# Designs tried in a protein design run: peptides against a protein of PDB entry 3OGK. Part 88

Target 1, 307 residues: chain A of PDB entry 3OGK
Amino acid sequence: ATPDRLSRRFPNLRSLKLKGKPRAAMFNLIPENWGGYVTPWVTEISNNLRQLKSVHFRRMIVSDLDLDRLAKARADDLETLKLDKCSGFTTDGLLSIVTHCRKIKTLLMEESSFSEKDGKWLHELAQHNTSLEVLNFYMTEFAKISPKDLETIARNCRSLVSVKVGDFEILELVGFFKAAANLEEFCGGSLNEDIGMPEKYMNLVFPRKLCRLGLSYMGPNEMPILFPFAAQIRKLDLLYALLETEDHCTLIQKCPNLEVLETRNVIGDRGLEVLAQYCKQLKRLRIERGADEQGMEDEEGLVSQRG

## One batch from the design tools (peptide; made by RFdiffusion4, then SolubleMPNN)

Design b1_p16_5_s4 (from b1_p16_5, 6 letters changed)
Fold by OpenDDE base, seed 5:
Structure b1_p16_5_s4 (fold): chain B 307 residues (1-307), chain A 16 residues (1-16)
Amino acid sequence: as target 1 above (307 residues)
Amino acid sequence: MFDESRPSPGAKPPAR
């Protein structure tokens, strides 16, 4: 549909989800087609979609100007913005969103590619937002944002239930976890092995309601930090964990209430057997193939057609 | 439901 046709048909639209071209086409081959850029849609939202509360752009080109226009047009009426696998903006665009949309509940930029100017957007969000429920910049690279601002958000946003982040050192998030009393979901961070301090993560205190998680670079030495609350775990993202087949088996046996598992082929047929035995509430299993797994000659670390 | 997929181009690489 064209933007103008959408507004004419649905003038009271509250939620809009737009999907652009596959990501592979975005980096080198997006013809300047109206279908890839959000600009015409943002113009239509600004002019004609005055009840719109939720915007989800997936695999689209989004400029700072587009974000600024959207922010000013919707202001505190914007409850959800998802920049899902988008590109073309900077952190200045994010700053505009959080400056003008102070009652935003969901802010997502998962797998988006952007230019990082500074950390002001997260600071502004921390200073003025008390409504945030979901913050997701998973699989992004921020180097200029502060863990302290994330802690401030957790303290001020009582309804914060899901946070997914990039490669923060997990120990820098101790204050965040202590403040995030209602947090149910956490993904990302970075667990860094330290041969001189193997137990450096064992004293991590997680939010009491945490039941959905994915810790990046979690190895077998760090995995035991989950054991005290493994029985309450409902979702695991192990895509970026450093767990072998046996480690998967160990963890899965500790998670009898697991509903969703995302992992790689390293789980193997053995891991799938253990999963079937211990996780009777499993609803979704996602297996991804890594480039590193194509070279693993170890048959035990592969999911066969039997599994 | 079982879902098998490959990482999208430009996704975060698997942990090493």
Scores: peptide ipSAE 0.031, ipTM 0.696, DockQ to the pose 0.196
Fold by OpenDDE base, seed 2:
Structure b1_p16_5_s4 (fold): chain B 307 residues (1-307), chain A 16 residues (1-16)
Amino acid sequence: as target 1 above (307 residues)
Amino acid sequence: MFDESRPSPGAKPPAR
């Protein structure tokens, strides 16, 4: 579809989702720039889609100029921006979005590639936004943002229910978790093993409503931090956990209300049997092959065709 | 529903 045809057909469009390139694994032959630029769409949004509140770009090229134009054109009417697996922008573009779109409720940059200039965008968001419900920069590499700004966001945004972050040390997020009283979903962080302090995470207090969780690098030593609220867990993301088959079995047995599990092949047939036995409410199961598992011939860590 | 998928190209390694 062309942008101009869309606006003519749907002048009152409130939500737009654009998909650029298919998964790289499917089409290695598609030129990087083919149909992937958001620029013509942003122009059309700016000129003709005055009721647009939600924008989702998936696998597209997005420049800072595109973000600036979008931000200024929609301003406080923009409630949702999802830069899903996008590239081509910097943190200046993000700064423009949060500066002009002060009532944004959903901001997503999951798996996007960008140039990080500074942490000002998160600071600006923290200083001015009170509407945020979903913040997601999962699977990104922000090094210049402050966990203090995340805490400020949690304090100011009473409707904040889902936060997915990069590799913040989880202990730096203690203030965030304390402030995020309505948080239901958290993914990311970094659990770092310390041989000298094996229990450094045992006193970590999670938000009381937390039921969707994915802690990065959670190993068997850290896993017990979930046990006090495991019965309320409805979704687990274990894709980036460091759990073996037996650890999966241990955790799954404690999560009888689990509805969604995302994990790696390390769960094995044994883990799937335990899952079937204990998780009667399971609705979705996602299993990926981990890079680490490609070398492990251990039969216990493999999901067979029987599973 | 069972979903077997390949890791995304930009996926974090499941390693510390």
Scores: peptide ipSAE 0.032, ipTM 0.703, DockQ to the pose 0.249
Fold by OpenDDE base, seed 1:
Structure b1_p16_5_s4 (fold): chain B 307 residues (1-307), chain A 16 residues (1-16)
Amino acid sequence: as target 1 above (307 residues)
Amino acid sequence: MFDESRPSPGAKPPAR
């Protein structure tokens, strides 16, 4: 559909989801330049889609000018912005969004590529937003944002239920976790193993309602921090965990209410057997081929095609 | 139902 045809057919559209690159692009079958530009859609949103409150761009090219136009056109009516695997913008574009869209509830930029100029966008969000429910910059590389701003967001946004972040040191997020009283989902961070301090993370206090979790670089030494609340875990993202097959088995056995598991081939057929035995409520299993496939000498760490 | 997927282009490298 063209933008103009969409607005004519659906002038009262409240939610728009656009996909630029087909999944086939993952196999290098489609040139990288086939990303759709959001510009014509943003123009149409600005002019004709005055009831639009939710925008989801997936695998599209988004400029700072596009974000600025969108922000000014929708202002406090914009409740959801998802820049899912997008590219072409900087943190200036994000700053425009959070400056003008002060009632935004969902802000996502998961797996987006951008130029980071500063951390002002997160600071501005922290200073002015009280409506945020979902913040997701998972699998992004922000180096200039402050964990303190994330804590401020948690304190001010009482409906904050899901936060996914990049590679923050988890200990820097202690204040955030204490403030985020209603948080149900957390993904990201960075667990940095210290051989000299095996209990470095054992005193972490997680939000009481936390049930969807994915800690990056969580190894077997850090895994016990989950055990006190493992029975309430509904979703695990282990894609970036440093767990072996046996570690998976240990954790899975402690999560009888697990509904969603995302992991790598390292779970193996053994881990799948344990999963089937202990996780009777499992609804979704995602297994990614890890780079670890090349190093797994042990047959136990491979998921067979028969499984 | 198992969903085997390749890492998304531009996804964070798997933990090493």
Scores: peptide ipSAE 0.032, ipTM 0.694, DockQ to the pose 0.239
Fold by OpenDDE base, seed 3:
Structure b1_p16_5_s4 (fold): chain B 307 residues (1-307), chain A 16 residues (1-16)
Amino acid sequence: as target 1 above (307 residues)
Amino acid sequence: MFDESRPSPGAKPPAR
């Protein structure tokens, strides 16, 4: 369906999800000549979709002008913006969103590619938003944003329950974790091994309600930081953990309430056996091949058809 | 919420 057809049929639409590479059934939603640009949709949203609260663009081309138009058109009515694997914008576009959409509850830029001009967008969000529930810029390359702004967001947004970030040093997020009293989900950060300080992370205090977790670069030396609350972990992302098969077994045994596991093939058949034994509430399992594992014929780190 | 559509770990640079 074209944007105009959508608005005519559903003038009271509250939620819109667009995919740049639609499945065959959705090819009719985006004219081929639009090349995955959001511009026609943003125009339609601005003119005709006055009740739209949630926008999700996936694999779309989004310009700063598109974001500015969307921001001004929806203002405080915009509750959710997801730029999922989008490209073509800069941090100026993000700044426009957070400046005009002061009641935004969900802001996602996961795996989006953008030009970073400054960290003002996160600062502006920190200064003016009190409604944020979900912040997700996982798998992004922000270098100019401040962990202090993240802490401010946590302090001001009492309903903040899920935060996914890029490669912040976890120790820089101590203030954030202390402030984020209602946080249930955290993904990202960076655990940096220091041979001279093996206990560098042992004193990390996580939010009391944290139950969905994915720490990047967590190795066996850092893994014990989870043990005090492992029994409350329901979702675990180990895709970017540096755990071997035995480490997986150790951690999984401590997570009897695990519902979702995402990991690499390194879990092996042994890890899957342990998972089956200890994690009776498991609902979803995702196993990916690591880039590093493509060359390691290590039989123990492979999931066979028996596992 | 974990996104089931996450790319493989190969999309993340190795830990420095």
Scores: peptide ipSAE 0.032, ipTM 0.682, DockQ to the pose 0.345; fails the geometry check

Design b1_p16_6_s1 (from b1_p16_6, 6 letters changed)
Fold by OpenDDE base, seed 2:
Structure b1_p16_6_s1 (fold): chain B 307 residues (1-307), chain A 16 residues (1-16)
Amino acid sequence: as target 1 above (307 residues)
Amino acid sequence: REALRAYLDELRRKRM
């Protein structure tokens, strides 16, 4: 479908999701004229889709100019923006979005590639937004944003229920977790092992409603921080955890209400048996083949066809 | 742990 045909057929469209072509290669290897630009769609949105509240771009090229045009055209009517695996923009484009769309509820940049100029976009969001429900910049590389702005967002946005972040040191997020009283989902962060301080994270306090969790680089020494609330966990993302097969078994046994598990092949047949025994409410299981098989000979981390 | 972290970082980069 062309943008012009869409507006003519659906002038009252409230939600739009556009998917670009699957990329086998990094964004930088795609020819400039591959047809994955959002520009024609943003023009059409700005001119003819006056009821649009939700925009989802997946695997598309998005410029700062595109974001600025979208922001100004939709303003406080824009409730959801998802830049899912997109490229071509900078943090200036994000700043335009949060400046003009002050009532945005969902902001996602998961797995997007961009040029980071500064942390002003997150600061602006912290200073002016009170409507945010979902913030997701998981699997991104922001180095210039402040965990204090994230804490401010948590204090100001009472409906904030899901936050996914990049590689923040988890201890820098203590204030955020204390402020985020209604948070149900958290993914990302960074757990950093300190051989001299094995209990570095033992006093970490999570939001009381937290039930969907994925902590990056969580090892067996850090895993016990979940035990006090493991019975309320419904979703675990262990894809980027540093857990062995036995660690998976230990954690799974403590999560009887688990509905969604995402992990690597390291769970093994033994982990799957434990999962079947203890997690009777499991709805979705994702097992990714890590190249772990090529480097670590540990036979126990293989999921066979019997599992 | 460092080797596994490096591996996970590479997996992240390959997806992006």
Scores: peptide ipSAE 0.266, ipTM 0.867, DockQ to the pose 0.605; fails the geometry check
Fold by OpenDDE base, seed 5:
Structure b1_p16_6_s1 (fold): chain B 307 residues (1-307), chain A 16 residues (1-16)
Amino acid sequence: as target 1 above (307 residues)
Amino acid sequence: REALRAYLDELRRKRM
């Protein structure tokens, strides 16, 4: 579809999702004329789609100018912006969005590639937004944003239910977790092993409603922090956990209400058997083939085709 | 653990 055809056919469009080309085209290898630029769509949104509240770009090229135009055109009417696996923008573009779209409810940059200039965008969001429900910059490389701004967002946004972050040290998020009273989903962070302090994370207090979780680099030493609320867990993302087959079995047995599991093939046939035995509410299982297979000869970590 | 972390980091990069 072309932008002009869309506006003519659906002048009252409230939600738009655009998908660029599949992964095989590394962003750097895609010619400029591949049609993956959001610019013509942003122009159309600005001119003709005046009721648009939700925008989702997936695998698109997005410039700061595009974001600035979108921000100014939709302002407080924009409720959702998802930059899903996008590239081409900087944190200046994000700053424009949060400056002009003060009532945004969903802001997503998951797996997007960008140039980080500063952390002002998150600070501005913290200072002015009270409407945020979903914040997601999972699998991003922000180094200049402050955990304190995330805490401020949690304090000010009473409807905040889902937060996914990059590689924040989890202990820096203690204030955030205390403030995020209604949080149901958390993904990301970084658990860092300290041989000198094995109980480093044992005093971590999670939000009472937390039921969807994915902690990056969680190993068997950190896994016990989940045990107090494991029966409440409905979704686990273990893709970036440092758990072996036995650890999976231990955790799964404690999660009888698990509905969604995402993990690597390290779960093995044994882990799948335990999953089938204890997780009767399971609706979705995603198993990624990790390189864990190449190093550990132990047959137990392989999911056989017979399973 | 460090090797596995490095691997996971690489997996994360390859997805990006």
Scores: peptide ipSAE 0.274, ipTM 0.872, DockQ to the pose 0.625
Fold by OpenDDE base, seed 1:
Structure b1_p16_6_s1 (fold): chain B 307 residues (1-307), chain A 16 residues (1-16)
Amino acid sequence: as target 1 above (307 residues)
Amino acid sequence: REALRAYLDELRRKRM
């Protein structure tokens, strides 16, 4: 479909999701006219889609100019922006979005590639937004943003229910967790082993409603921090956890209400058996094949067809 | 743990 045809057919469109071509199509081999640029769509949104509240770009090329145009065109009417696995923009584009779209409820940049100039976009969001429900920059590399701004967002946005972040040290998020009283979902962060202080995370206080989580680099030493609320966990992302098969078994046994599990093949057949035994409410299981095999010759980390 | 972290980082990059 062309942008102009869309607006003519659906002038009152409130939600738009555009998907670019799969990455497996070698980006370099795809002709420039593959429809991966959002520019013509942003132009059409700006001119003709005046009721659009939600925009989701997946695997598209997005420039700062595109974001600026979108931001100015939709302003406070924009409730959702998802830049899902997009590229081509900088933090200046994000700054434009949060500056002009002060009532945005969902802001997602998950797995997007961008040039980071500064942390101003998150600061601006913290200073002016009170509507945010979902903030997701999971699997991104922000080095210049402040955890203090995230705390401010949590304090000001009482409807904030889902936050996914990059590699923040979890201890820097203590203030955030304290402020985020209604948070149900948290993914990301960084748990870092400290041989001199093995229990440095044991005093972490999570939001009381937290039931969907994925802590990056969580090992068996840090895993016990989940035990006090493991029974309320409904979604668990272990893709980037440092857990072995037995650790999976230990944790899964404590999560009887688990509905969604994402993990690597390290769960093994044993972990799957334990999962089947204890997690009767399981709705979705995602197992990614990791090269966990390359380092650990132990047969226990393999999911066979029996599991 | 460092090797596994490096591996996970690579998995992240491959996913991106």
Scores: peptide ipSAE 0.282, ipTM 0.875, DockQ to the pose 0.586; fails the geometry check
Fold by OpenDDE base, seed 4:
Structure b1_p16_6_s1 (fold): chain B 307 residues (1-307), chain A 16 residues (1-16)
Amino acid sequence: as target 1 above (307 residues)
Amino acid sequence: REALRAYLDELRRKRM
């Protein structure tokens, strides 16, 4: 489809999702720039798609100019922007979006690659937005943003239900969790082991409605922080957890309402057996191949064809 | 734990 054909056929389009690079591009089968630029689409949105409120770019090349044009064209009518595995922009582009789109409800840049100039975009969002429901910069590398701005967003955005972040120290998010009273989903952060303070996370208080969770680097020592609300957990992302097979078994047994599990092969056949026994509401299971296979001689950490 | 963390970080990079 071409941008011009889209606007002519659907002038009242409210939601647009574009997919750029197929996975085959990862194997150098397709040039990186093949059909990947959002520029012609942003031009068409600006000129002809005046009812568009939701934009999702997946594996697209997005420039700051594209974001600026989109922001100015849609302004407060833009409710959703998803930059899913996109590249080519900087935090200046994000700043333009949050400056002009003050009623944005969903802002996603998960797994996007960008140049970070400053943390102003998150600060601007914190200062002016009260509409956010979903904020997702999971699997991104922001080093200049402030957890205090995230806390401010949580305080100001009463409908905030899902937040996925990069590698914030979880203790820096205490204020955020306290403010995010309606938060149902949290992914990311960083749990860091401290031999001198093994229970440094034990007093961490999560939002009362939290039921979808993925804490990065959560090990067996930190896992008990989930136990008080494990029965209400519906989704677990353990892909980046530091849990062994037995730890998986321990946690799964405490999550009888689990609907979605994402983890690595480390769950093993034993973990799958426990999952089948205790998680009768399970709807989706994703098992990724991890390096756990390369180092552990013991067959128990592998999901066999029998599991 | 540090080795496993490093590995997970590499897995993250390979996905991008």
Scores: peptide ipSAE 0.273, ipTM 0.872, DockQ to the pose 0.614; fails the geometry check

Design b1_p16_6_s2 (from b1_p16_6, 8 letters changed)
Fold by OpenDDE base, seed 4:
Structure b1_p16_6_s2 (fold): chain B 307 residues (1-307), chain A 16 residues (1-16)
Amino acid sequence: as target 1 above (307 residues)
Amino acid sequence: REARRAFLEEERRKRR
């Protein structure tokens, strides 16, 4: 479909999702002129899609100018923006979005590649937004944003239910967790082992409604922090956890209400057996091959036809 | 653990 055809057919469109580069493009199988730019779509949105409140770009090239145009065109009517695995923009583009779209409810830039100029976009969001429900910059590289702004967002956005972040030290998010009273989902952060202080995370207090969780670099020493509320966990993202097969078994046994599990093949056939035994509500299972398992000769650390 | 962390970080990088 072309942008012009879309607006002519659906002038009252409220939600748009565009998919750009397929995964095969990573292997230079698709020329650069494949049409993965959002520019013509943003132009069409600005001119002809006046009821559009939700935009999802996946694997597209998005410039700061595109974001600025979108922001100004939709302003407070924009409720959802998802930059899913996009590239080509900087934090200036994000700043424009949060400056002009003050009632945005969902802001996602998961796995997007961008140039980070400053942390102003998150600060601006913290200062002016009270509508956020979902904030997701999981698997991104923000180094200039402040955990305090995240805390402010949590305090001001009473409907905030899902937050996925990059590699914040989890202890810097204590204030955030305290403020985020309605938070149901959290992914990301960074758990850092400290030999001199092995229990440094044991006093972490999570939001009471938290049921979807993925803590990056969570090892067996940190895993017990989940045990007090493991029975309420519905989704686990263990893709970036540092758990071995037995650790998986230990955690899974404590999550009888688990519906979604994402993990690496380190779970092994043994972990899958335990999962089947204890997690009767499981709806989705994602198992990925990890780099850490490539050198593992132990068959138990691999998912086979047995599992 | 540090070695595994490095592997996971590299995997994350490759996915981006």
Scores: peptide ipSAE 0.160, ipTM 0.846, DockQ to the pose 0.635; fails the geometry check
Fold by OpenDDE base, seed 3:
Structure b1_p16_6_s2 (fold): chain B 307 residues (1-307), chain A 16 residues (1-16)
Amino acid sequence: as target 1 above (307 residues)
Amino acid sequence: REARRAFLEEERRKRR
């Protein structure tokens, strides 16, 4: 479909999702007309799609100019922007979005590649937005943003229910968790071992409604922090946890209401058996192959056709 | 554990 055909057929379109070509295809000199740039779509949105409130770009090239044009064209009517595995923009583009789209509810840049100039975009969001429900920059690398701005967002956005972040030290998010009273989902952060202080995370207080969780680098020593509320967990992202097969079994047994599990092959057939035994509400299972498993001689860490 | 962490970080990069 072309942008112009879409607007003519559906002038009242409220939600648009565009998927670019897989990145593997980008290594070849792709002709300029490969459809990977959002520019022609942003132009069409600006001119003809006046009811559009939700935009999802997946694996597309997005420039700061594209973001600026989109931001100014949709302004407070833009409720959702998802830059899913996109590239080509900087934090200046994000700043434009949050500056002009003050009522944005969902902002996602998960797995996007960008140039980070500063942390102003998150600061601006913290200072002016009260509508945010979902903030997701999972699997990104922001070094210039402040955990304090995240805390401010949590305090000001009463409808904030899902936050996914990059590599923040979890202890720096204590204030955020305290402020995020309605938070249901959290992913990301960084758990760091400290030989001198093995219990440094045991006093973490999570939001009371938290039921979807994925803590990066969570090992067996940190896993017990989940036990007090494990029965209310409905979704676990263990893709970036440092849990072995036995650790998976231990945790799964404590999560009888688990509906969604994302993990690596390290769960093994044994972990899948335990999952089937204890998690009767399971709706979705995602198992990824991990690089750490290539060196593991342990037969238990592999999912076979029997599992 | 540190080695595994490095591998997981690499896997995160590869999935991008």
Scores: peptide ipSAE 0.179, ipTM 0.853, DockQ to the pose 0.599; fails the geometry check
Fold by OpenDDE base, seed 5:
Structure b1_p16_6_s2 (fold): chain B 307 residues (1-307), chain A 16 residues (1-16)
Amino acid sequence: as target 1 above (307 residues)
Amino acid sequence: REARRAFLEEERRKRR
C-alpha cells in the first residue's frame, strides 16, 4: 500500500500500523527506496489523516524530522506512538513528541536503536503529562535519563498501568514503585547481585496491583522477592532472568494463576511438567532458544520433543 | 552468574 492510496480510501483513519522489513535487512545496506522510511507516511498523516490518534511503526527508519513533523501535525490528538524496533532518530525526536503531544497515553520505543543526546525528553514528559497509561522503552539503552523523572510520571499519571524500562538499577526505582499505585505491569530494570549484600532487594515494595512482571537478571537469590505476591502473577517474562530449571519449577509452583509465560529452553521438560501441573490457566507459552544453554552441561535444561 | 549476565546482555544487544 502507498500512503496516498491509504488516505484516499480511509480519510478518517484513527489507527495506523506500518511494518518494515526484517531487521536483518535493515543492517544489510538496504537501498533508501526499500519502503522502510516513515517519511512518506508522516507526510501523508500530516496532510490528509487528520483523525489519526494511534501510530505504530515496526522496524522502520524514523528520523528526528519525521518525529517533529508528526508531533506538530497531531499534537494533543496523538494518543499512541509506538516506535517498535525502529532506528534513525535521537532523543531530540522524542523530546519533540512529548513537548507537542501532551495528552499521549502510550509511548513505546521497545528495542529501538537511537542516539542518546540527553534525558530532556523524559523530564519534559514528567513535567507536563498526566494522561500516560503505557510507557515502554524495554530493551533500550538510556544512560542520561533520571529515575526521578519516572517517579514524577508515576505520581502525575494516575492511569499509568504498564511501564517497561531498560537497565535502571531496581533500587533506584523504589520511589517510582511507591508512586505507581495503579501499576499492573513492570518489565526491565537491572538486578545486580552483591555477594556482600545478598538480601539488598528483599525490602523492595512492589505496587499492589502488579500482576505482569519481567525483572532483568533476576536470579535464584532475588526470586524470593516475588513470593509474597506470586499467586497474583498472571504474566511472567523470564527471558532475561538468570534462573535454572529448578528455579523455574520453584517459581512456577507459586504462580497458580499464571496465564502467560515467556522463558528460555532452560525451563526443560521438567519445568514444562511442573507448569502443566500447577498453572491450569496458562494461555500462552513462549520458549526461546538461549545461547547460554549451549554452555549449560545440564541435560535437564533442554525442551525435548516430549515437552 | 556474571558471565551469564554478560552473555544475556550480549544476546539482548544482538536482538536489537
Scores: peptide ipSAE 0.165, ipTM 0.847, DockQ to the pose 0.619; fails the geometry check
Fold by OpenDDE base, seed 1:
Structure b1_p16_6_s2 (fold): chain B 307 residues (1-307), chain A 16 residues (1-16)
Amino acid sequence: as target 1 above (307 residues)
Amino acid sequence: REARRAFLEEERRKRR
């Protein structure tokens, strides 16, 4: 498909999703004309796709200039921008998006690789946006953004239902959680073990509607913070949790309404048995092979064909 | 736990 062909066929297009080539192909000597750059598509969007409100780029090369052009072309008509596993931009490009697209509802840069210049983009978003429903920079490395801006976003965006973040210390997000009254989904953060303060996180107050959760580096000592609302959990992301097989069993038994589980092989056949026993509403199960399991001689932490 | 964290961080990087 070519950009010009798309606009000619679908001049009233409201939603566009473009996928670049799979990563395996990106490491190969792929000709520059492989279609991985969003530039020609952004040009076409700017000129001919005037009803476009949702843009999803997956595994594409995106420059700051591309983002700036897109931002100015769509302005407040842009409701959704997803930079899914994209690369080539900086936080200046993000700043342009949030500056010009003040009514954006979904902003995603999950697993994208970028150069971080400053935290201005999140500050600008906090100062001017009241429409945000989904904010997702999961598995990114922002070091210059402020948790206070995230709190401000939560306070100002009453429809905010899903937030996925990088490695914020969870205690820095206390204000955010208090402000995010309608939040249903949270992923990311960082739980850091403190041997001197085992109850460090026990005073965390989560939003009352929270039902989709993935806390990074959650170990067995932190896991009990979920128990008061475990019965309302519908989705768990345990890919980056520090739970053993037994910990999985303990948590799963407390989540009878679980619909989606993402975890590693550490769940084991025993964990899968417990899952089948207690989670009758389970719709999706994703099990990945973790690097931590490669070193564990413990047979219990492996999913076999029996599980 | 720290070693395990490092492994998980590496897995995050590999998924990128």
Scores: peptide ipSAE 0.096, ipTM 0.819, DockQ to the pose 0.586; fails the geometry check

